# Peptides against a protein of PDB entry 3WG5: the designs that were tried, part 55

Target 1, 218 residues: chain A of PDB entry 3WG5
Amino acid sequence: LAKNIVYVAQIKGQITSYTYDQFDRYITIAEQDNAEAIIIELDTPGGRADAMMNIVQRIQQSKIPVIIYVYPPGASAASAGTYIALGSHLIAMAPGTSIGACRPILGYSQNGSIIEAPPKITNYFIAYIKSLAQESGRNATIAEEFITKDLSLTPEEALKYGVIEVVARDINELLKKSNGMKTKIPVNGRYVTLNFTNVEVRYLAPSFKDKLISYITD
Target 2, 218 residues: chain A of PDB entry 3WG5 as posed
Amino acid sequence: LAKNIVYVAQIKGQITSYTYDQFDRYITIAEQDNAEAIIIELDTPGGRADAMMNIVQRIQQSKIPVIIYVYPPGASAASAGTYIALGSHLIAMAPGTSIGACRPILGYSQNGSIIEAPPAITNYFIAYIKSLAQESGRNATIAEEFITKDLSLTPEEALKYGVIEVVARDINELLKKSNGMKTKIPVNGRYVTLNFTNVEVRYLAPSFKDKLISYITD

## One batch from the design tools (peptide; aimed at target 1 G107 I114, target 1 (a further copy) F125)

Design b2_p19_7_s3 (made by RFdiffusion4, then SolubleMPNN; from b2_p19_7, 8 letters changed)
Fold by OpenDDE base, seed 3:
Structure b2_p19_7_s3 (fold): chain B 218 residues (1-218), chain C 218 residues (1-218), chain A 19 residues (1-19)
Amino acid sequence: as target 1 above (218 residues)
Amino acid sequence: as target 1 above (218 residues)
Amino acid sequence: PPVVGIEPISFEDRPALPA
């Protein structure tokens, strides 16, 4: 019996245009093969807001479920990573990971201090992150507090507050726990029930370009 | 007499996918209006290698001359910014700016220390940056040293060593000094002689999205 | 990711959207 395919790819480091290219490439490969889903193992301290918004849009346009998995232990879906997660079809976290800290900043000063964003920008991202949470049926109040309080959550807290859907130690546990879950956002206009009962896991490696670019941007 | 148009746009902050979108948007606007050139006022401490490579490619595909102007005083074309500059049709710097420090890294450790790139990645970027310098008739030895020595140059040094073409305090001085210069790379397969004798300067503002994304990524 | 810059403005560490 032909197994349903689940793709797994790693995205590590800053959210940039190349991170968009990685997401686009990985999702496109999984779409072409009509995968049951793609799992993105995400480890990011954050990054560019535009790249983030483009990634969210690319996920929302995906023909297959995109699962964000904050992995391995010690990884983060910080800042931009939280927005990406909230824009995805399902969020999972490994124990010992974090999510949140979403307050937009203009950058760092020469002394390494944060340059604060003007209220207009902060308010835009409050509205944006709340919209992502609302559209995905996740906790919009906590999503706002990721900005207003620079709140970071453990996987257990994030699950408890309805920010994420799964806490899993590895891909096998993730597949087991998420089997039968509905996507938190639609795929091609419909909510999909995930079917991980009989799947083949295929790992996507970064291209040479991906490795090269990930190396430059990190 | 219809004035030739020169567009001026600012790109500030990290080089990311949104920085690519900014470059693409700005160059496209200038292309649509058959501008004599577009000047990009660049202030970047660096960023993503993939975004950088895409930006370089977009500049190389430009239907009009793209001038990188490291501006204002205190600005940098650091790391990715140097690659972008070396891939452009003309480089200018304001006094009190810097260019260089192009050693690729994998990122920062949790303690803020640099994670070194493997030799394979470093060697790739050495070849790449030297290629950009050679194609533009600029100093490939110094371009290599931007990586191997993490060398940073002043505008005067960069001009002296043949890394850049113009030192200018402002747009007016830039236009005056670059008038009659040939582009260092071809435009549509031909080297262009810049004509800034009778030009209208048009400033392009960042879109709301650009402002938002620049704010998130900075 | 390979950062080509003086300071890899890792937007991971540059909380644009805070890293």
Scores: peptide ipSAE 0.030, ipTM 0.286, DockQ to the pose 0.124; fails the geometry check
OpenDDE base, seeds 1, 2, 4, 5: peptide ipSAE 0.025, 0.022, 0.024, 0.025; ipTM 0.251, 0.255, 0.261, 0.253; seeds 1, 2, 4, 5 fail the geometry check

Design b2_p19_7_s4 (made by RFdiffusion4, then SolubleMPNN; from b2_p19_7, 9 letters changed)
Fold by OpenDDE base, seed 5:
Structure b2_p19_7_s4 (fold): chain B 218 residues (1-218), chain C 218 residues (1-218), chain A 19 residues (1-19)
Amino acid sequence: as target 1 above (218 residues)
Amino acid sequence: as target 1 above (218 residues)
Amino acid sequence: APVVGIEPISFEERPALPA
C-alpha cells in the first residue's frame, strides 16, 4: 500500500518576511507531493505582524493540512507564533512549551523598552486573533486575553481551554494522537480527517538560504 | 440562455493612487462587458485618504454593482478599506477576516509612532464615514465607532450589526448568498437586484504594472 | 494627505533568552 507522506520541517527564530518564504517553500513541497500533512516544528519569540498575517494566509491557502507543533520542550509560540498557530489546521505543543503573549507593540526603543501600540492597533489585532480562533473553533475569549492580559499558557492549559488540539512529546506521539482528528479549518473547502495509520515521515532540511537568514536574524 | 458575467478581481496592499487606477480599470472592463457585477477581493491594511475618497467616488459612479469581498481568510478591510467597503454596492467577508480601525492619522514618526490627526480631520472623517453608512443603509453608529473607538469587527459581528451583507467562504458561496439581494446603494439611480442564477465567473488578472506596484508597496 | 492605515506592528518578541 502506498505510504502517505508526512513532512516535518523546523522554523525557529523571529517571524519575518524570510519566515514567510520558509513556510511557503515547505508547504509547496508538501503540496507537490500530495502529502497527508506537513508538521512545522515552531519555536519563535514573535516577530513582524505583516509577515505573520501573510504566513497565516499562506497556511489557509494550503492544499494540505498544516500542523503547527510547538517543539522542542522549551520552545514557544509566542506573540506572532500564537497567531500562526491559531491560523493553522491543527496545533500541537510539547510539554515544557508555551503559547500566548500576543500584545502588539510598535517596537523597541534604544533602551530596549517596549513602545506601546496605540489602541487602534491593539483593537485591530484583538479582532484579528478572535477571528482566527472563531474560524478554527478555538477559544476566542482566551485568544483575546492573549492580548488584553498578555496571557501565556502551558500546553496543558491551552488544551484544557480549547486553544490547541494535542499535547505530544515527539512526532510519533503527535501522529498517534492526531490520527483521525479533523482539521480545525478547511483544506480546499473541506474539513480533512487526518490519516496517520501508514505514514512515512520525511524531514525537510532548511535551505542554505534559510540557514544563512537564521544566522543573521538570531 | 446567455450567461450573465460576473467579474472577479483582486486588490491587495496599501490604498494609493495606484489602487485607484486598479479599481478604475477593473470596473471599466466590467462596465464595457455589461457584467451583472464585479467582485473585488480586497485585502488592505489601509492607506491614503485621498485615494480612498476617489475610489469610493469611482465605485458610486459605476454602471454595474461593485461588490467588495474581504478575502481570503486573514485579509482585512482595515482603515481605508472599510471606507471603500461602506461606499460599495455590497460588502462580503470571508471567515477569518476583519473590518474597521478607521481613525485617521497624519502619518508615522521616525520612531514608528502614530502622528495623531487634529480634531478637525478626525471630525471630517467621522462625518464622511457616517454619510457612507447612512447612504448604504448600514450601521452608522458602528461606522462612527470605527473611528472614535478604533473598533474592528469580525465578519460575524459586522453582519450582526448590519455593517456588511454577506459572510461567505468563497466566490461560489458569495454568489449563492447574494443572489436576489438588492444593492445597498443605487446603480445608475436604481437599486439593482443581483441575479447570479446563471453566471459565468471571469477572473481579471492584475496587469504587469499592478504586480510591480504591489511588489514596491509591500 | 491623512493616512488611514495600520502600522507595521511587531509583536513582543520575548527577549530570546541567550542560548
Scores: peptide ipSAE 0.028, ipTM 0.284, DockQ to the pose 0.231; fails the geometry check
OpenDDE base, seeds 1, 2, 3, 4: peptide ipSAE 0.026, 0.026, 0.027, 0.025; ipTM 0.284, 0.273, 0.292, 0.284; seeds 1, 2, 3, 4 fail the geometry check

Design b2_p19_8 (made by RFdiffusion4)
Pose (drawn by RFdiffusion4):
Formats: structure tokens, sequence, C-alpha cells
Structure b2_p19_8 (pose): chain A 218 residues (1-218), chain B 218 residues (1-218), chain P 19 residues (1-19)
């Protein structure tokens, strides 16, 4: 009961209804165990808007900070993952990862051709991504360009431009650098200082169902 | 005189990419065997827009008539399934089935809440559903109300209002009543008269991949 | 992976339903 606990979970692949269930399951475990924070290792090339908005909402309502960590090297928080990141308490990127490219689309034709959205819906997701950035004090100008210019950024660029808070190689370095940082959004109405000294790290293994469903969608 | 071959397939559940694959697989089989028609027993609560549009497109390119049959009793062709029906060569409904209810939403939230669709998406789908109805000679005024009023119809109501062509209890009654009917959209440029005199019915089983994905869904 | 599918937010555009 007198421990400092950080949960680490993994989320890979397309953001779907099932991805929401994962976020909710991992975050719920951390909440019920009074964790200082949960670190989500995120690698997503794309996903659905409805599951992305539900995840952002679940993060906003989280009773503990949610740290989105674009990891491992070569991972991306592209498309839906970018919103999830902008909607969270802290963003960390591992070296060689990517963030951005969030243009909303109606989807993919028989060809694999891109089915664009009506111009106004592009404006809707611009307003939504600007809102997430402003609510978290992040660079909304660059966030808008994730859509309008299909802008993508490396870790160092994302840090310089004020989109993320940490560049870290691993969980230990992430804990060291983010220790003492305020969350970019509140936890239950209060901005919180992260205490990662003398912390127990607990890894949450993805279930059989997680790995299988992810593989199939792949 | 001649033996006419009719294929029958079942398509159930949410409309997704796998559903497009089912439509493409079953239709290709019927085309290669020079079938008179393929009948799809459709039961769907809704699904994705891009897959629905890809299915409508696949049906438009079909070299043989595609008959959408809302079957069994209790089934519906709601939301995305309505567009598939309106985009097909002939629509049949079994007693106690439903069609319509197509108001677009961005999706469902955590607590039963619904994420509203911006007006542009709504107007976009109004134009699209009116277009499918106009191209097939079906009631565009009522088709709009599938969206603007979330209108849902019984089979008897759907026939009366000119949205569908046939009300049938089974495959036997469907072939009998639809024999001699012109298709509502062309097959390769010409509106085909359906010849169901002297008919061999062939049932297509769902593949291993089909069954697995659905069992996981159940 | 198909590069064309990279970095695009899919709007699934669903239909409203009644429970």
Amino acid sequence: as target 2 above (218 residues)
Amino acid sequence: as target 2 above (218 residues)
Amino acid sequence: SNPTHFGKLLIPVLGRSSS
C-alpha cells in the first residue's frame, strides 16, 4: 500500500474497437492498483476515428497519468495514434520513431487508392487536433500541419517544436527524464507532478487474444 | 428450356473488409460458372463506410445479377447494409425483416453515448443514398428518410414504398416471384431479364477464414 | 505493409442504432 508503482503496457497495430478495450483494461488495472502512472508503448500505423476518440476520452477520464511512449525504435504514432498521443498526460518518443500524418480519410478503394474525405470533415479533424494540442499546451500550429501538410516528425523535431515532452531510449531513461515533470493535462482536476524516484516497474503482458487479433488485423 | 444456375451465399455481421472479401469471393465464383444470379442472404446491423462503398462498387462491376435477400426472419439490412441493398440488381426481404436506419454517426462512446456526425458527412450520405436509389429506380424520397428520420421499414412497407422488389419466405418463393423480373441496375450495360425457369440452386459455404473471424466476433 | 495505408485516419462512418 506504500509503494510507488509504474505499469507498462504495449499497444501495437491498427487502432480499432478492440484497441479501446486494451487501453481500458490496462488503465483500469493501474487505477485499481493506485499506480503513479501507466506507460503505454505505442506502435500504430493507423486506425479508426471512433476508437481513437474513445481512447482519448478514456485517457482524459483516467484516474492516473497516462504516458504515451512511441516505442520501440522504428515505431510510429501515425494517424490515430497521434491524436491518442496529443490527448495524453505526457508524450515520449524513442530514437528512430515517428509522429504525425493525421489526414482524415473515408478509407481505401478496391485499388488501394485513397478515398479522401469531404473538405469540411478535414476542417472538423483540424479543430479536434488543435483542441487536443491547446488543452495539453502543445504546439497546435504543428499539430494542424500533421493534417494539412501530412507532416511527420522525428523525436528531436517533435521535442524542438513543443509537441512531445521526452526523448528516451528505454523505460528506465523515460522514468529518469520525466521524473518531476507536470502532466500536460489534469488527473482528476489537478495537474500532477510525476514522482518516479524509488519506483517499482510492472509490465503488463499482452494476452493471447491481444496478440491473435492484432496478428489477424495485420 | 435451358438450365439456369443460381448461387446462394450467406453474409452476416458488421460490414468490414472481410465482408468485402466475402462479397468478392462469392460473386467471382458465380461469374466464372456463368450463373444466372447470385443471391446473398444478408443480415447486418451496420459497418464501415469504405467497405460498404467497395461492396456497392463490386456489385456494379458484377457480370451477373446480385440479388440482396434480407434473410432469415429477424434479420435486417440496417445502416451500411441498406446501401448494399440499394446498390444491387434486386432486393428481397423475408417476413419479419428490417431495412433502413442509416443516419451516419462518427461512432459510439463508452457510456451508451453517440459521437455525432458533422453535417457534411450527413449531406454526403444523403446524396449518395439518393443517387443509389435514383440509379436503381427505387424511392429516393424514402431512402433519404432512412437517414434524416432514421426511418426503418418492414418488408411489406418497403415494397409498397418502392424500395424493394420482392417479399419472399424462402429461396423457392424468391425465384418464383422474381422469375421474369428485370434487374434494377444493368449487368455490363444492359438490364437483364431474370430467367428462373428450370433452376439449379447451389449453396456456397463460408470459408475457414470466414468462420474463424465470425466465431471470434461471437 | 502497404505504404499507402500509412498515416491516415480512417473515418469508419457508422450508422446509428437502437438498443

Design b2_p19_8_s1 (made by RFdiffusion4, then SolubleMPNN; from b2_p19_8, 12 letters changed)
Fold by OpenDDE base, seed 1:
Structure b2_p19_8_s1 (fold): chain B 218 residues (1-218), chain C 218 residues (1-218), chain A 19 residues (1-19)
Amino acid sequence: as target 1 above (218 residues)
Amino acid sequence: as target 1 above (218 residues)
Amino acid sequence: MDPRKLGKVEIEVLGYRKF
């Protein structure tokens, strides 16, 4: 029986235009192989808003379910990472990870202080993050507080408050727990029931370019 | 009977990218030899957040138990060191050491005053440190207070409050007291019972590069 | 909102932080 394929790929570091390219490449590979899903192991402190929004769109345009897995322990879906997660078909977190802290900023001053975003920008992202939460049936109030209160949550808190769907220690536990779940957003206009029975896990490695850029941005 | 090996290595000074390399190297050696555990004698005033988070991840990805031992007397696991400890499989402290003071800062001004981290950053690390504590079954309330109250604890206090697992004067006492304890976080997805019966202690020396960089950063 | 202004928005937690 042809095993359903689940792809796993890692995306680590700041969210940039390059991160978009990584998402696009990984999702495209999984789409081409008609994978059951792709799991993106995400660890990010955040990054650029434009890149983030493009990534969210790319996820939502995926022909297959995209699972954001905040992994490994110690990882975060911070700031831009939270938006990406909220835009995905399923969110999982490993123990010891975090999500939140979504307040937009204009950057850092020379002294390292935050340059605050004006209310117009802040309010835009409040609306945006709430929309992502609502669309995915996740907690929009908490999503707003990720901005307004600079809230960050543990996996247990995020699960409790309905921000995420799964807490899992590893890929195997993730597959087991998410099996039979419906995607939180549609795939090609339909909510998909995840079928992780008898799946083959395939890991996607970063490209040479991916490795080089990760090295430069670290 | 092939003696179980326990490696002991020292990491001292500021937490930097180089400190990550030390952790990685030491853990890798111990992994390659299928050691029962590695004990890292840690003495740090803190350091960079990025390096700290990478170190935590490296510890949690270890194929063998990593024990953080705040040693010798007079040492501290201050700031970043506390996070590292909380991310480890077991924490021990020698008498006369300290742990805590985890409030993030942006740096020091020209006059030596602290440049405070904005609430966004502080709250992120509150969530992060709480997640580490919760994952390891350690006191998350105290972990938060390491940030919010700039709390620092003695070994006795840390043990009492469930932040650490062992108070030990030396390696021999540490091995004796920790024998039969379960790791506070999993190793390869499993909680491991430490077996320090009939172990050989092997000390890892700093590399030539390690010595040179320590010399430059001191 | 001017998309170019959005491009300057950073949603990042981890800059040069020491602790």
Scores: peptide ipSAE 0.061, ipTM 0.362, DockQ to the pose 0.085; fails the geometry check
OpenDDE base, seeds 2, 3, 4, 5: peptide ipSAE 0.049, 0.026, 0.025, 0.053; ipTM 0.335, 0.240, 0.261, 0.375; seeds 2, 3, 4, 5 fail the geometry check

Design b2_p19_8_s2 (made by RFdiffusion4, then SolubleMPNN; from b2_p19_8, 13 letters changed)
Fold by OpenDDE base, seed 3:
Formats: sequence, structure tokens, C-alpha cells
Structure b2_p19_8_s2 (fold): chain B 218 residues (1-218), chain C 218 residues (1-218), chain A 19 residues (1-19)
Amino acid sequence: as target 1 above (218 residues)
Amino acid sequence: as target 1 above (218 residues)
Amino acid sequence: MDPRKLGKVILEVLGARRP
């Protein structure tokens, strides 16, 4: 029996290999309990592309819906965070958050200037982000512009353009608004209609390790 | 008897509260063994101001010399990393690295634009970075320009301007060049003349926790 | 694309890293 449980966990800071471990741990806990969904409160400036791709893959392999919630106000799903969001089953944003700015970079030069990725890498990520958008029924043109124009959007714009599904101030409003929505990508090969009627919300505390790591990445 | 030992440890990624823990752990190990010095191979894009200030304080309280080495080529001591370097007993840079870009930011706006720190915060960090430079006998004007002009320097420029003490390709060259130099700040109230004659180099591996955290922040 | 090259690709807005 699917428990009327929704897990909520926070992931904050740079997207790294440990962020993958956090996603994996949180999703695994929620899967083990047959939760209705897990909501990941995401606040990230971005990070590594490899970690991002692994996280997207882990989300896509989830046995339960994974909702990315850009939260709290002032948070962002920037760069790698946008890819993660686009790879998820549902995206929500709180008012005063942002999404986008997805242009790949090789790093910073000695003078602090950005070292541009070669066209081959940029084009790879354009194709990748467009694929994520298309697979999720989201706006692939805007997804491309997140790279080509380094575009960032408000929640209202992102909703308007069909990049995200929900604008919500808090978890309760998110659950209320997303109740009855279909996942934007399949769960175990099927699109799931979210059922948040009379759900118990359980917060997953960062493990000591996660606290330490968020402490490290914050 | 001070052991003819120099520790080398790597700190990579964002400057966070865990980066403080890494500095504290590494310096503590080196202190316990009465090492001649510890060299921290630093590669950071910056991070949190609070963590940075704590790290600077920990370095200043060290019972042994702490050498910040911007390494390997392609690495940077950007933003918070510059403050840490300026707070240390000696700065070295490898060719192809950078230092600077110290302007404080409150964060990123929804559109990915930088939210400027208010003048009060910016002026605080100007005073702080100038103080670090002055206390270490380094170029306070350039330190200010790291903020006011968001200046970044090559190793050669940083050496020329009196921001750093050594340009070195590797640990052996660093030890050779810095042998006989005085620390730029006191160690236990005294300026120390570095003695790297016939020293054993010991590498401190990141703890599992540190590996995990560098893994998380990388 | 070389996985090693992907690992070096940064998808980050750097300004968030400054004090």
C-alpha cells in the first residue's frame, strides 16, 4: 500500500558528487517507504556537469515521483540546478526564486574571466537540455535559451513559458496545487497522477554527513 | 625538537564551514607533530565570508607556519581564497594560476545577475582585506583593488606587486625558493625563518570525510 | 564526449561563491 507520505528534503549548495549521494539517499529512503513523492527543496548556484548528469539519471530511475522545489525565497536552481529540475517529475518554484543560466564553462581564467566551453561542449549541452525539456513536455526553446542567451527566469515567467508546473509559497501550497497533476516524466514507465490528499509530510534531516557537507558547501 | 617535516594537504572547492574543518584538522596534525610548516595546496573559486574569516583566524592562531600554495596550474585562489592567502604566513602560486576577484556579493538575482553588497558590507571587506595585507607586509592598495576593481592577477603580477612571495612549479621548487624566507605574519608572536633544508614531505590525505566533502564541493 | 572532459565542465554561476 503506497503510504500517504510525502518526504521533504533540502539540498543546498554546489552540485557535486556528494549532491548525487544526497539525492540517492533521499530518493532511496522515499522509495523504501513507498512514499507518494519526495520534494527536494533545492537551492544551488550550479556545479559539475558530471554530477548533474548522474543526478538526472538517478531521478529518472526513481520508483517514486521526485519534485524539485526551488525554495526558499532567494534560492535559485541555477545552471546545473536547471538541468536537474528539467529532469524531474515536477518543478515548483517559490516566489522570489530563479531558474536558468545554463551556459557551460570550462572554468575561470587567471584574471577571473570565464573560459568558454568549446562549441562542441556547448552544443552537447544544448542538445541535452533540449532533450530533457522535450521528454518532460516543457519548453525546449526556452531550455536552449538558458544556454544560448544565459537566460534566467522568475517563477512567473518560468510558469508562463511552460518551463515549470507550480508556483508555491510553501510545502502546503505546493501539495495543494500539485495534487492531481500528472508527472512530467514517467515513473517506472508510467505517468503518475499525484495524490496529495491527506498526506503526512516527513522531513528528512540531512545526515550528519549531509549536515557536514551542506555545511561545507554552504 | 622541531621535526624536519613539512606537511602538504590539498583543499579544493568552495570555502565553507567544512573548509574550516579541513584547515583546522590539517593545521592541528601539523602542530601536533611540530612540523616546520604545512603547505596547503589551494584551489577555490571562493565561498562564504564567515567561513573565510574563521579560516583566517585559525591560520593566524597556528603554532606553525601555514603556506598557501595556489596549485596546480589552472587553480585559483579566487575571492575568499585571496583573503585566506593574505591571512597566511607565506603565499606561493604555480604558473597558470590566479588570485583576486574579491568583491563581496549578496547573491544572484532571479535573472542570474549579481546582487551587489550594500556599501557598508563592501567597505567592511575593503577594510578587512587591507588589514590582512598590511599586517602581512603585502600590497594593501592591490588588496583593495581586488574588491574595488574586481582585479585578478597572474602569479607574475602578484609577485611583482608584492601580493605573494613565491612562484613555484611544484612542492620541491616551493621549498627551495621559500627556504630562508621569513613568515609574513608572526607564529606564536614571532616571525619565523623557514628552514626547509633536508625536510621530509608528508602528504595528508583527505579524510574519508574530506574526500567526501571535496568530492561534494568539486 | 570524453567523460573526463564532462567532469571538468562547470555549470555554475560563479558570483554566488563570493563573500
Scores: peptide ipSAE 0.147, ipTM 0.398, DockQ to the pose 0.154; fails the geometry check
OpenDDE base, seeds 1, 2, 4, 5: peptide ipSAE 0.101, 0.109, 0.028, 0.093; ipTM 0.351, 0.373, 0.265, 0.370; seeds 1, 2, 4, 5 fail the geometry check

Design b2_p19_8_s3 (made by RFdiffusion4, then SolubleMPNN; from b2_p19_8, 13 letters changed)
Fold by OpenDDE base, seed 1:
Structure b2_p19_8_s3 (fold): chain B 218 residues (1-218), chain C 218 residues (1-218), chain A 19 residues (1-19)
Amino acid sequence: as target 1 above (218 residues)
Amino acid sequence: as target 1 above (218 residues)
Amino acid sequence: MDPRKLGRVEIEVLGKRRF
């Protein structure tokens, strides 16, 4: 019996237009191979709002389940990373990771202080993040508080509050725990039950370009 | 029996004079074919006020129903997009989308801060957006608050408050839910009952020019 | 209202924004 394929790829660093290209490439590869799912190991402090929104759309347009896995320990799905996670088919976190801190900013001043976003923008992203949470059946109140209170959560807290679906130490535990779960948003118009009973794990390596840009943006 | 045609077209990005040309082209095609309606899949962060007002006028002058559909998930009818939607014959939103944030601005400063519009301009657009809401039988109080409070809403909130008419996941659900609804504004001087019982869906592709401008404005 | 002033009004939420 042909083993179903699960892809694993890593996305690390700031969310930019290049990060979109990474997501697009990884998901496209997995789609082409009719994978059971792709797991994106995510570690980000945040980044650009436009790139984030494009990434969310790309995930939601995926022909296969996209699992966001905040990994390894010490990683975060901070700011833009939280939006991306909330837009995905399943969220997992490793112990020792964090999610949240979603208040939009205009940037940093010369002294390193945050330039606050005006209410117009803040309210826009409150509605946006709530819509992602509601659509995925996740906690919209907490999603709002990621902005209004600059809330950050541990994996255990995020699970408890219904922000995420799985706490897992590694890929094997993730596959085991997520097996038989339904996606939190549709895949090609339908909620899919994940089947990880007989899978081959394939790791996607970053391209040379991916490595170079990560190096430049770090 | 000749199937009635429903056109579907996409408009994405900033509202500009070119966006007007897209609306005009798409609506004109649908008018020429005596379509039952045109659905515009809208995803916009906003844009120019002059272009927006021209688009609203073009929609209101349409010989066929123009349905604004905030789509796909993650899309928004933000700022100018809200005005356009409120000027249309029917508004639908997909889950995970947003509407609102309508405060006028003069632009952005070099530091990325918003240059506020003077009270005269703000009050003008308050009156304008209220007029669109009132004329369409939509919630004029919320329409005003899109400006005065920089309010943004989820699809469910927008439906609840009577800002929009339909929440739909896809075109098929939209057609099903909007079948038998009356337009919120007149079509050629009369309120029309939508008939989507026996329709052919035709997708309008962006022209090469449309693709190029979208690429440049992104 | 001077129509030229309306042409300078932007009703936009998205700029080069970070978070």
Scores: peptide ipSAE 0.061, ipTM 0.383, DockQ to the pose 0.079; fails the geometry check
OpenDDE base, seeds 2, 3, 4, 5: peptide ipSAE 0.037, 0.036, 0.038, 0.043; ipTM 0.373, 0.276, 0.273, 0.389; seeds 2, 3, 4, 5 fail the geometry check

Design b2_p19_8_s4 (made by RFdiffusion4, then SolubleMPNN; from b2_p19_8, 11 letters changed)
Fold by OpenDDE base, seed 3:
Structure b2_p19_8_s4 (fold): chain B 218 residues (1-218), chain C 218 residues (1-218), chain A 19 residues (1-19)
Amino acid sequence: as target 1 above (218 residues)
Amino acid sequence: as target 1 above (218 residues)
Amino acid sequence: MDPRKLGKVELPVLGYSKP
């Protein structure tokens, strides 16, 4: 019986234009092979808003389910990573990871203090993150609080509050728990029921370029 | 009369292993052409300590003067960038830039709060940054305060306190002001008097890889 | 919102020894 393929790829480091290229490459490979899904193991402290929005758009345009998995323990989907997760078809977190802290900033002042974004920008991102949560049937109030309170959550809290769908220790547990779940956003205009009953897990190695870039951003 | 060459290259974004590769590539090119100096236009919020230390070592091993120029206005040599600057042969800053905020952290907690480095690590970096300042004849007390007080300085303050050597609006003013200055650390075991009286400025473009990586880290 | 302005917006980079 032809095994359905699930791709697994790692994205680590800051969210930048290259992170977009990584997402695009990984999703494209998985699309070309008609994979059941791609799991992106995400560990990010945040990054650029423009790159983040492009990544969200690329995920939303995916022909296959994209699962964001905050992994390994000690990793985070912080700031931009939270937006990306909220824009994805399913969110999983490993124990000992975090999600949240989404307050936009203009940068750091000369004294290393955060330069606050003007209210117009903050309000834009509040509306944006709430929209992502609402569209995915996730907790929009908590999504707003990721900005307004700079809230961060444990996997258990995020699950409890309806921000994420799965807490899993590893890929096998993730596949087991997410099997039979519906995607939180549509794939090609349809909600997909995930089928992980007979899947081959295929790891995508960072391209030499990705290794170099991960090496560069790590 | 054969013009002496001064190379100018831009390094922007987080300090990572790729930032090391950029420094190495740029300095190597300038060394191969026996340039009078290389000016690195630096804009960094900080980054990895290991990459930073490797970059400092690479600068210290340079066969030619390496000038760190915090540029353009709005840029910073924050955290790791400060260490790199303090390890260089000359520091310049454009008006409206910053330097400092060097407190080491282990990362950010799940709530987005900073996880403090243990005293052993903090003390290591205090000793390290003080050593860089002392070796370069710069203000070691302020260097320590970049950590202990998370201090950041304007160009004018940094100049006043003896952290940096030049405030300059652009490359031409930098060359003019730094002409005749001695390097703050030795080049091949000797302090060099900079000679910018008849120089050709040559810009090093980011390699495709650097563009990609800058694109990735930016 | 001006896309150029969005490109300048940083979402705090957590976990890097940024100052």
Scores: peptide ipSAE 0.035, ipTM 0.345, DockQ to the pose 0.148
OpenDDE base, seeds 1, 2, 4, 5: peptide ipSAE 0.028, 0.023, 0.039, 0.032; ipTM 0.273, 0.237, 0.242, 0.497; seeds 1, 2, 4, 5 fail the geometry check

## One batch from the design tools (peptide; aimed at target 1 G47 R103 I105, target 1 (a further copy) A49)

Design b2_p20_1 (made by RFdiffusion4)
Pose (drawn by RFdiffusion4):
Structure b2_p20_1 (pose): chain A 218 residues (1-218), chain B 218 residues (1-218), chain P 20 residues (1-20)
Amino acid sequence: as target 2 above (218 residues)
Amino acid sequence: as target 2 above (218 residues)
Amino acid sequence: SASSGVIIDAAHSPAELAAS
């Protein structure tokens, strides 16, 4: 009961209704165990807007800070993952990862051709991504360009431009650098200082169902 | 005189990429065997827009008539399934089935809440559903109400209002009543008269991949 | 592979929820 606990979970692949269930399951475990924070290792090339919005909402309502960590090297928080990141308490990127490219699309034709959205819906997602950035004090100008210019950024660029808070190689380095940082959004109405000194790290294994479903969608 | 071959397939559940694959697989089989028609027993609560548009497109390119049959009793062709029906060569409904209810939403939230669709998406789908109805000679005024009023119809109501062509209890009654009917959209440029005199019915089983995906869904 | 963007799925109706 007198421990400082950080949960680490993994989320890989397309953001879907099942991805929401994962976020909710992992975050719920951390909440019920009074964790200082949960670190989500995120690698997503794309996903659905509805599941992305539900995840952002679940993070906003989280009773503990949610740290989105674009990891491992070569991972991306592209498309839906970018909003999830902008919607969270802190963003960390591992070296060689990517963030951005969030243009909303109606989807993919028989060809694999891109089915663009009506111009106004692009404006809707611009307003939504600007809102997430402003609510978290992040660079909304660059966030808008994730859509309008299909802008993508490396870790160092994302840090310089004020989109993320940490560049870290691993969980230990992430804990060291983010220790003492305020969350970019509140936890239950209050901006919180992260206390990662003398912390117990607990890894949450993805379930059989997680790995299988992810593989199939792949 | 001649033996006419009719294929029958079942398509159930949410409309997704796998559903497009089912439509493409079943239709390709019927085309290669020079079938008079393929009948799809459709039961769907809804699904994704891009897959629905890809299915409508696949049906437009079909070299043989595609008959959408809302079957069994209790089934519906709601939301995305309505567009597939309106985009097909002939629509049949079994007693106690439903069609319509197509107001687009960005999706469902955590607590029963619904994420509203911006007006542009709504107007986009109004134009699209009116277009499918106009191209097939079906009631565009009523088709709009599938969206603007979330209108849903019984089979008897759907026939009366000119949205569908046939009300049938089974495959036997469907072939009998639809024999001699012109298709509502062309097959390769010409509107085909359906010849169901001297008919061999062939049932297509769902593949291993089909069954696995649906068991996981159940 | 490069990302093309966020997929918008707008082919649902509240009637589905009500039916549940």

